# Ledger of designs, part 112: peptides against a protein of PDB entry 6O8C

Target 1, 262 residues: chain A of PDB entry 6O8C
Amino acid sequence: VGLRYEKISLPKIHPRYDLDGDASMAKAVTGVVCYACRTASTLLLYQELMRKGVRWLVELVKDDYNETVHKKTEVVITLDFCIRNIEKTVKVYEKLMKVNLEAAELGEISDIHTKLLRLSSSQGTIESSLQDISSRLSPGGLLADTWAHQEGTHPRDRNVEKLQVLLNCITEIYYQFKKDKAERRLAYNEEQIHKFDKQKLYYHATKAMSHFSEECVRKYEAFKDKSEEWMRKMLHLRKQLLSLTNQCFDIEEEVSKYQDYT

## One batch from the design tools (peptide; made by RFdiffusion4, then SolubleMPNN)

Design b2_p19_4_s1 (from b2_p19_4, 10 letters changed)
Fold by OpenDDE base, seed 5:
Structure b2_p19_4_s1 (fold): chain B 262 residues (1-262), chain A 19 residues (1-19)
Amino acid sequence: as target 1 above (262 residues)
Amino acid sequence: LEEEYKKWLEEMEEEERRE
């Protein structure tokens, strides 16, 4: 769930010279750009926190993977040992069968051997699945976290600082417009300066909003979308690892039932 | 004033290119 922000837009700037209207407009613009600065800062913070979370989750999943691999290896060793013991038993019974002893026991042991071989075959599938997971987690894999370092906004981009500079310029003009409003009427030269400052205000405001939209919001949304997709895939992968672990435990339990025959 | 504004705009555009 990403941060919800309100869609902000600049108020309409009227070209008409109006000291009261211009002061009110400048106040509104200052408010909007101030909101953009704060929002950009919040969005940046959110992304940095998410990057930390991503790194943490990657390490957690790698640990889960290693545990699963370890368990799988343990089961393979146990299973192979059991198979070898059963094969020795089968050979002994085959020799005894040549001497007309109990065919029924040989049948049971042979069935166990067949079951163990099937379990051994299933280990190949588990191994293949683990290899697939490993490839996905590896650098350049589908679940690599390289996107977290590339996508979105970063402190090094200095977006908040750039917006703050523009906000400062806008705020200065706003304060001047408040003074102009208090004068009720300006001399010709002062009026021309006011008009010029109004154009500057518009320039700074549009630049700020463009920067906010294109460099902050757009990149944030891209980061958010990628993070959500990646998170879903990682959760699914964790479930797969858990399933593989459970399969290993199931095989181990089944093998333990046959150890009494060895 | 229009010429001054034009010069100011050019300066601002140049600053933007340096950033």
Scores: peptide ipSAE 0.048, ipTM 0.640, DockQ to the pose 0.040
Fold by OpenDDE base, seed 3:
Structure b2_p19_4_s1 (fold): chain B 262 residues (1-262), chain A 19 residues (1-19)
Amino acid sequence: as target 1 above (262 residues)
Amino acid sequence: LEEEYKKWLEEMEEEERRE
């Protein structure tokens, strides 16, 4: 489950000059943008951790795949060896049958041979499945992890730093408004500066919130959705690998039953 | 001050377009 965060919005900014109201508004804006900055940082961290996890999982699955391929290869060798031995035995018994000896035993051995050939045929299906998995895991495959490097936000985007700069500007204005409030009344020039700073505050705040929404949250959500989809597919693939592994073991066990006849 | 504000706004808009 992805990171949960609260939806935030800027307070209403009144155009009227009010030292008390402006200080309160500025405080609220500072709080909201501060939350956005923290949230952006957390979202970035989450994505970076997920990217590490994705890379780790890919390597794990590749290792599992290689192990399965190795096991399959061993089983094929063993099976082929058993088939060759049974074929030799069949030839011997066929010769004996020509002289009317041990005809009943030949039937049993022939049945074993037929069963082994069926098992050998099943190896082709396993091989095809493994090839499919390999293709999916290969570069450019359906389960490639290239999306993890493309989707979402990255440290190089400097989103948190950009938000922090805006927050600093907002905070500075807030502190000035706090001082202005303490003065109770401003001279004409200071009043004009206050009004100007209020407009700057609005500009920085809206810029921060837009950046947060469009460049941080939206991209994060896209990354999250893609990661969930990819993870589901990877889990399914792991189950498939496990199934193939079990099939190899089943074949090996079946072959072992016939080794006593060789 | 109004003229200064207008100049500031123009500068900010230009900066935003470059980003």
Scores: peptide ipSAE 0.044, ipTM 0.635, DockQ to the pose 0.042
Fold by OpenDDE base, seed 4:
Structure b2_p19_4_s1 (fold): chain B 262 residues (1-262), chain A 19 residues (1-19)
Amino acid sequence: as target 1 above (262 residues)
Amino acid sequence: LEEEYKKWLEEMEEEERRE
């Protein structure tokens, strides 16, 4: 789960003036920072896609919830109707029993009534479970998706652009170092400029890698971890909803057996 | 060049503080 990226580090920068070594070092630095830029872009894209997925999943689960509530309501109506009809029948048979008639049938109907009342009581448990699920899905609930908007990196942070600017500076120095290497020897002033540019390169590279590590990678990892945890909880909740739906169907099936007595 | 480097560093530090 998640994007795999390689741990990258800057090459060692030697303080010694060496045109060949400096060009090689600059090339390596350019490569590393380029990789950081591309990786940052990929990590950002992944997070944006995941945010869309999270929103989609929330809506899906809400739809599942609403369907379950609807089914539960249907069953409650059917069950209540059946109970009322059975109660009317019980009253009639109770009157008949006063004259010692239909005692066995009354017993059977009374047992059905008792069973229906038990089923009705189970609806209360289902309702409580649905309320719990609703509370968890509500704003501020345990399964709220607010974290998806807060955690990780965002396009507005412009991390990729910031890294790209640094990469451009580094690349420019690299190309100059390549030219310097081709000259084999620099005049004093050009040598001093080269040394200065080497320090600039180090500065830009360090800044880029720090930014990449602290603002891109770290935040991405936090987002990834949070998303995995949240996703697991959401999938579990969806299973709970399915279970509740099945319970409603089971109750409906049980009630249907007694409709002939109504 | 050392003075120019110091000026550059100062400029970079100021830019970083503005971000």
Scores: peptide ipSAE 0.043, ipTM 0.633, DockQ to the pose 0.039
Fold by OpenDDE base, seed 2:
Structure b2_p19_4_s1 (fold): chain B 262 residues (1-262), chain A 19 residues (1-19)
Amino acid sequence: as target 1 above (262 residues)
Amino acid sequence: LEEEYKKWLEEMEEEERRE
């Protein structure tokens, strides 16, 4: 879930010299660019927080992975121990069978042995799955967090500062236009300055809006989309880890049923 | 004023090229 922001646009700038209209226009432009600056700051903050969250989640998943690997290892040891004990028992009974004494019991133990071997084979699949997960989490893997450092906007880009500079220029012109409006009529030289400032205002405003749209909004949207995709994949991976853990517990429980024969 | 405007435009264009 990303931050919502309002789409903003510059008011229409009329070429006609009009002190009242120009003051009103300048006020509106100031408001729009001010909003852009604030929005850019908010979007940047969101991305920085998300980057922290991404790093946190990576560490969490790595911990989950390590725990799962540990559990798997424990089960493998237990299972192998049980298999070895059953194999010893089978050998003893095979020797006794040569004397025609205990054929029925041997059949039961042999069946247990077969079941344990099947469980052991499933451990290979779990191991392969864990290796796959490890590879995905590794540097350069499909779930690496390198994108979080590349996508979006960063404090080093100084987008907010750039917009603020433009806003300051626009605001200065706006205040001058307020004064001009109060004079009701300007002398020729002041009128020419006013017209020139109007062109400057237009330049700064368009530059600000272009920068906001192309460097702030667009990059933010790309970051947001990438983050959502990555998060879905990470959540899926966590579910996979949980599934593998549960499989280990299931195997352990089944092995415990045969402990009386070991 | 026209000359000043032209000069200003040139300065702004130069700034854009540096970015």
Scores: peptide ipSAE 0.040, ipTM 0.629, DockQ to the pose 0.041

Design b2_p19_4_s2 (from b2_p19_4, 10 letters changed)
Fold by OpenDDE base, seed 5:
Structure b2_p19_4_s2 (fold): chain B 262 residues (1-262), chain A 19 residues (1-19)
Amino acid sequence: as target 1 above (262 residues)
Amino acid sequence: IEEEYKKWLEEMEEEEKKE
């Protein structure tokens, strides 16, 4: 669940000279850009926390993978040992059958051998699945976390600082407009300065909102979407690893039943 | 005033290119 932010827009700036209206407008603009600064900071913090979470999850899944590989290796060794023992037994019984008719016992052992060979084949499938998972987790793989370092906003972008500079400029003009309002009427030169400052206010506000929208919000949304997709895939992969581990345990249990015949 | 505004805008655009 991503951070909810309100879509903010600048108030309409009327071109008409109005000291009361201009002060009110400037106040509103200051509020909007202030909200943008705070929101940008919050969005940045969220992304940084998510990046930490991503790194943590990658390490967790790598540990799960290593445990699964270890278990698989143990099962393969056990299974191969059991197969070799059964094969030796089969050879002995085949020699005995040339002398004595123990056909029923040989049949049972041969059936066990066939079952073990099937289990060995299933281990090949597990190995293939593990290799696929490894490839996906590897650098450049489909589940690599490189996107977390590339997507979204970063402290190095200094977006919050840039917005704060613009906010400071806007706030200064707002305070001047508050003073102008208190004067009720400005001299011609002061009126011209007021009009000029109003244009500056518009410029700074527009720049701030464009930067906020294009460099903060858009990139955040892209990061959020990518993170959600990646997280779903990682959770699924973790479930796959668990399934493979369980399969290894099941095979080990089945092999243990036949060890009494070896 | 319009000329001063244009000059100011140009200065701001140049500063933006440096950032």
Scores: peptide ipSAE 0.059, ipTM 0.628, DockQ to the pose 0.040
Fold by OpenDDE base, seed 2:
Structure b2_p19_4_s2 (fold): chain B 262 residues (1-262), chain A 19 residues (1-19)
Amino acid sequence: as target 1 above (262 residues)
Amino acid sequence: IEEEYKKWLEEMEEEEKKE
């Protein structure tokens, strides 16, 4: 999971004045910083897509939750109705028992009543679990998606644009160094300008690589790690919801067996 | 040229403080 990128580093910059070497170095630096720009853009895009995915998943899980709550409510109503009917029947048979009639049937109905009460207790546990899930999904909960808006890099940071500006400066110097190389020998003033530009190139390149590493890559990795952790928790929560739904169906099935006695 | 370089460095440092 996540984008793979190659670890890049600047070539060694020699302090010696060498028109051929400086042109080659500048070309290599341009290539490295260009790669950084492209990579930063790709990493940003990935994060933006993941943020959309996170929002989508949150809504999906909320829908699953609501469906589970709805099913639970239906089962509670059915179960309560069945319990009330059985209780009425028990009362009738208890009255008949006073006149020594239908004792065997009363025992069976009482057993059913006991089983239904156990199912009702189980439903309470389901309710508690649903409340826990709701709290986790709520704003400020453990599964809130606020991290997705905070972690990583954002378009507003303008990291790609900043890198592109530096790349443009570097590229300009590279093209000048290519011309300087073609001249084979520079006049004194031109040589001094070349040396100065080499220092500028170094400055821009180091700034670009530092920015790329510290602001783009590091923050991306933090975002990636957080997203993976959050995703695992969300998937687990979905499994919990499914389990709760299945428990509701199981209870409903059990209750249906006793509806003939009402 | 050295003076120009120093001036350039100062300008770059000032720009970094604004970011």
Scores: peptide ipSAE 0.054, ipTM 0.619, DockQ to the pose 0.039
Fold by OpenDDE base, seed 4:
Structure b2_p19_4_s2 (fold): chain B 262 residues (1-262), chain A 19 residues (1-19)
Amino acid sequence: as target 1 above (262 residues)
Amino acid sequence: IEEEYKKWLEEMEEEEKKE
């Protein structure tokens, strides 16, 4: 879910000298560029907040990963201990079988041993999955957050300040056009100045809108798209970690059933 | 006024190059 902004366009600027029309046009231009400035500020703020959120989420997922690794390690220790105990028991029963043929109990213990070895093999798969996740979260990995620093607009770009400067120039011309309108008629020199200022207004407005569209909106949209894609991948990764954690718990529960034989 | 406008445009272009 991204910020909603309205598509803005400059009003049509007529070349004809008209004090009333020019004042109205200048007012409209001022409004549009003012909106662009405010929107640029909002888009920048959103991106900065999202960057903070991305960093937070990365740390959260790293914590989840570490917890899963810890749980996996605990299960490995428990499983290895259980396997060693069962192997000792198997050896004892094998020796006893040579003397008293207690074949039924040995068969059960042997089956448990086989099951534990299968659980151990599944633990290897969990380990490989965790390694894959680690590689994806590592610098240069597929889920690295480097894009968040590269994509979009940044405070250092000073886009809002640049737009504000242009807005100030436009606003000044607008106020002059209001005065010109109030005079109803200008002398020749003042008329020429008015025409010149109208060209300046057009220049500043066009520059502002180009800057807004190309340096603010376009980059924001690119950032938004990348952020959404990355967020989906991160959420999926968290689900994978949860699945691995649950697998570890399942293995632990199964191993606990065999601890009575140790 | 046209000459002043031309000078202004040139000044604006020079400022853009400095950025």
Scores: peptide ipSAE 0.059, ipTM 0.624, DockQ to the pose 0.039
Fold by OpenDDE base, seed 3:
Structure b2_p19_4_s2 (fold): chain B 262 residues (1-262), chain A 19 residues (1-19)
Amino acid sequence: as target 1 above (262 residues)
Amino acid sequence: IEEEYKKWLEEMEEEEKKE
């Protein structure tokens, strides 16, 4: 679940010169852009935390993979050993059968041998699955974490700082408009400056909101969507690894039942 | 003041192009 933020918009800016209205408008604009700055910071923090989480999860899954591979290898060795022992036993019984009709015991051992060979064949499927997982986790694979470095916003983009600069400009104008309001009436030159500053305010505010929407929010949403998709796939892969591990244990357990015959 | 405003706008537009 991603961070929730409120949709914000700039207040309407009236072209009419009005000291009271302009001060109120400037206050509202300051508030909106301030919210944008804070939100941008929060969104950035979220993404940075998620990137850490992604890296952590990748390492965790790689460890799980390595453990599974190790277990699989162990089972293969054990199984091969058991098969070789059973084959030796079969050969001995075949020799004995030439002398004495011990057909029943030979049949049982031969059946065990057949079962073990089937188990050995199943290892090939497990191996193929592990190879697929390895491929997906490898650099350039389908589950590579390269997107985490590419998508979203980064501290190096300095988006928060850029917004803060604009906010500072807006705030300065707001404070001036508060003073202007307190004067109740401005001289002609001061009035012209006020009008000019109002245009500057609008420019800075518009720039801030555009930057926020296009460079912060949009990129965040893209990052969020990608992260959710990737996370789902990683969790599924982890479940797959667990399944493979369990299959290895099941095979090991079955082989252990036949060790008494070896 | 109008001329100063126009100059300011031009400067801001030029800065935006550099970003």
Scores: peptide ipSAE 0.058, ipTM 0.624, DockQ to the pose 0.041

Design b2_p19_4_s3 (from b2_p19_4, 9 letters changed)
Fold by OpenDDE base, seed 5:
Structure b2_p19_4_s3 (fold): chain B 262 residues (1-262), chain A 19 residues (1-19)
Amino acid sequence: as target 1 above (262 residues)
Amino acid sequence: IEEEYEEWLKKMEEEEEKE
């Protein structure tokens, strides 16, 4: 669940010279851009926390993978040993059958051998699955975390600082407009300065909102979407690893039943 | 005043290109 933010828009800036209206407008603009600054900071923090979470999850899944590989290797060794022992037993019984009719016992051992060979084949499938998982987790793989370093906003972008500079400019104009309002009427030169500052206010506000929308919000949303997709895939992969581990345990248990015949 | 505004805008655009 991503951070909820309100869609903000600038108030309509009327071209008409109105000291009361201009002061009120400037106040509203200051509030909106201030909200943008705070929101941008919050969105950045969220992304940085998520990046830490991503790195943590990658290490966790790598550990799970290594444990699964280790277990698989143990089972393969045990299974191969059991197969070799059964094969030796089969050869002995085949020689004995030439002399004595122990056909029933040979049949049972041969059936065990066949079952073990089937289990060995299933290990090949597990190996293939592990290789696939390894490829997906590898650098450049489908589940690599490189996107977390590329997508979204970063402290190095200095988006919050850039917005803060614009907010400072806007706030300065707002304070001037508050003073202008208190004067009730401005001299011609002061009126012209007020009009000029109103244009500056519009410029700074528009720049701030564009930067916020395009460089903060849009990139955050892209990061959020990518992170949700990636997290879902990683959780699924973790479940796959667990399934493979359980399969290894099941095979080990089955092999243990036949060790008494070796 | 319009000329001053245009000059100011131009300066602001140039500063944006440098950032």
Scores: peptide ipSAE 0.035, ipTM 0.578, DockQ to the pose 0.040
Fold by OpenDDE base, seed 3:
Structure b2_p19_4_s3 (fold): chain B 262 residues (1-262), chain A 19 residues (1-19)
Amino acid sequence: as target 1 above (262 residues)
Amino acid sequence: IEEEYEEWLKKMEEEEEKE
């Protein structure tokens, strides 16, 4: 679940010169852009935390993979050893059968041998699955984490700082408009400056909101969507690894039942 | 003042194009 934020918009800016209205408008604009700055910071923090989480999860899954591969290898060795022992036993009984009709015991051992060979064949499927997982986790694989470095916003983009600069400019104008309001009436030159500053305010505010929407929010949403998709796939892969591990244990347990015959 | 505003706008537009 991603961060929730409120949709914000700039207040309507009236072209008419009005000291009271302009001060109120400037206050509202300051509030909106301030919210944008804070939100951008929060969105950035979220993404940075998620990137850390992604890296952590990748390492965790790689460790799980390595453990599974190790277990699989162990089982293969054990199984091969058991097969070789059973094959030796079969040969001995075949020789004995030429002398004495011990057909019943030979049949049982031969059946065990057949079962072990089937188990050995199943290892090939496990190996193929592990190879697939390895491929997916490899650099350039379907589950590579390269997107985490590419998508979204980064501290190096300095989006929060850029917004803060604009906020500072807006705030300065707002404070001036508060003073202008307190004067109740401005001289002609001061009035012209006020009008000019109002245009500057609009420019800075519009720039801030555009930057926030296009460079912060949009990129965040893209990152969020990608992260959710990737996370789902990683969790599924982890379940797959667990399944493979369990299959290895099941095979090991079955082989252990036949060790008494070796 | 109007001329100053136009000059300021032009400067801001030029800076935006450089970004």
Scores: peptide ipSAE 0.035, ipTM 0.578, DockQ to the pose 0.042
Fold by OpenDDE base, seed 1:
Structure b2_p19_4_s3 (fold): chain B 262 residues (1-262), chain A 19 residues (1-19)
Amino acid sequence: as target 1 above (262 residues)
Amino acid sequence: IEEEYEEWLKKMEEEEEKE
């Protein structure tokens, strides 16, 4: 679940010269852009934390994979050993059967041999599944984490700093408009400066909002969506690994039942 | 003042292109 943020918009800017209205508008704009700066910072932090989490999860899944491979290898060795022993026993009984021994025991051992061979075949399926998982985790695989470095916003983008610069410009104009309001009436030259500054404020504000929306929010949402999808797939992969591990344990347990016949 | 604003805008655009 990603961070919740409020959708922000600039207040309506009236073209009419009004010292009181302009001061109020400038205050509101300052507040909105300030929120954008803080939000951008929070969104960036979230993404950085998520990137750390992604890296952590990759390592965790790799460890799970290695453990599963290890267990599979152990079971293969045990199974092969058991098969070899049963085969030796079968040969001995075949020789004894030539000397009028009951075929019943040989039949039982042969059945065990057949079961063990079936278990050996299932190991091939486990191996194929592990190979598939390995391919998915490999560089360029479907579960590669390369997207985490590409998607979203990064500290190197300097988005927060850029927004802060614009906020500073806006804040300066706001403070001037507060002074202008206190003067109640401006001389012609000061009035013209006020009007010009109002245009500057609008420019800075729109630039800030565009930057926030397009470079911060949109990219964050893309990152969030991608991270959620990837995370779901990775968790599913872990479940698959667990299933494979359990299958190995099941095979090992079954093999242990037949060790007494060796 | 409109002319001054346009000149200012032009300056801002030029600064953005340098970044």
Scores: peptide ipSAE 0.036, ipTM 0.580, DockQ to the pose 0.041
Fold by OpenDDE base, seed 2:
Structure b2_p19_4_s3 (fold): chain B 262 residues (1-262), chain A 19 residues (1-19)
Amino acid sequence: as target 1 above (262 residues)
Amino acid sequence: IEEEYEEWLKKMEEEEEKE
């Protein structure tokens, strides 16, 4: 899971004045920083897509939750109705028992009543579990998606644009160094300018690489790790919801067996 | 040229402080 990128580093910059070497170095630096720009853009895009995915998944899980709550409510109503009917029947048979009639049937109905009460207790546990899930999904809960808006890099950070500016400066120097190389020998003033530009190139390159590493890559990795952790928790929660739904269906099926006695 | 370089460096530092 996640984008793979190659570890990049700047070539060694030699302090010695060498028109051929400086042109080659500048070309290599341009290539490295260009790769950094492209990679930063790709990493940003990935994060933005993941943020959309996170929002989508939250809504999906909320829908699953609401469906489970709805099913639970239906089962509670059905179960309560069945319990009330059985209780009425028990009262009738208890009155008949006072005149020594229908003792065997009363025993069976009483057993059904006991089973229904156990199912009702189980429903209470389901309710508690649903409340826990709701609290986890709520704002400020353990599964809130606020991290997705905070972690990682954002378009507003303008990291790609900042890197592109540095790349443009580096590229300009590279093209000048290519011309300098073609001249084979520079006049004194031109040589001094070349040396100065080499220092500028070094400055821009190091700034670009530091920015890429510290602001783009590091923050991306933090986002990736957080997203993976959050995703695992969300998938587990979905499984819990499914389990609760199945428990509701099981209770409903059991209750249906006793509806003929009401 | 050395003075120009120092001035350039100073300018770059000032720009970084503004970001």
Scores: peptide ipSAE 0.033, ipTM 0.573, DockQ to the pose 0.040

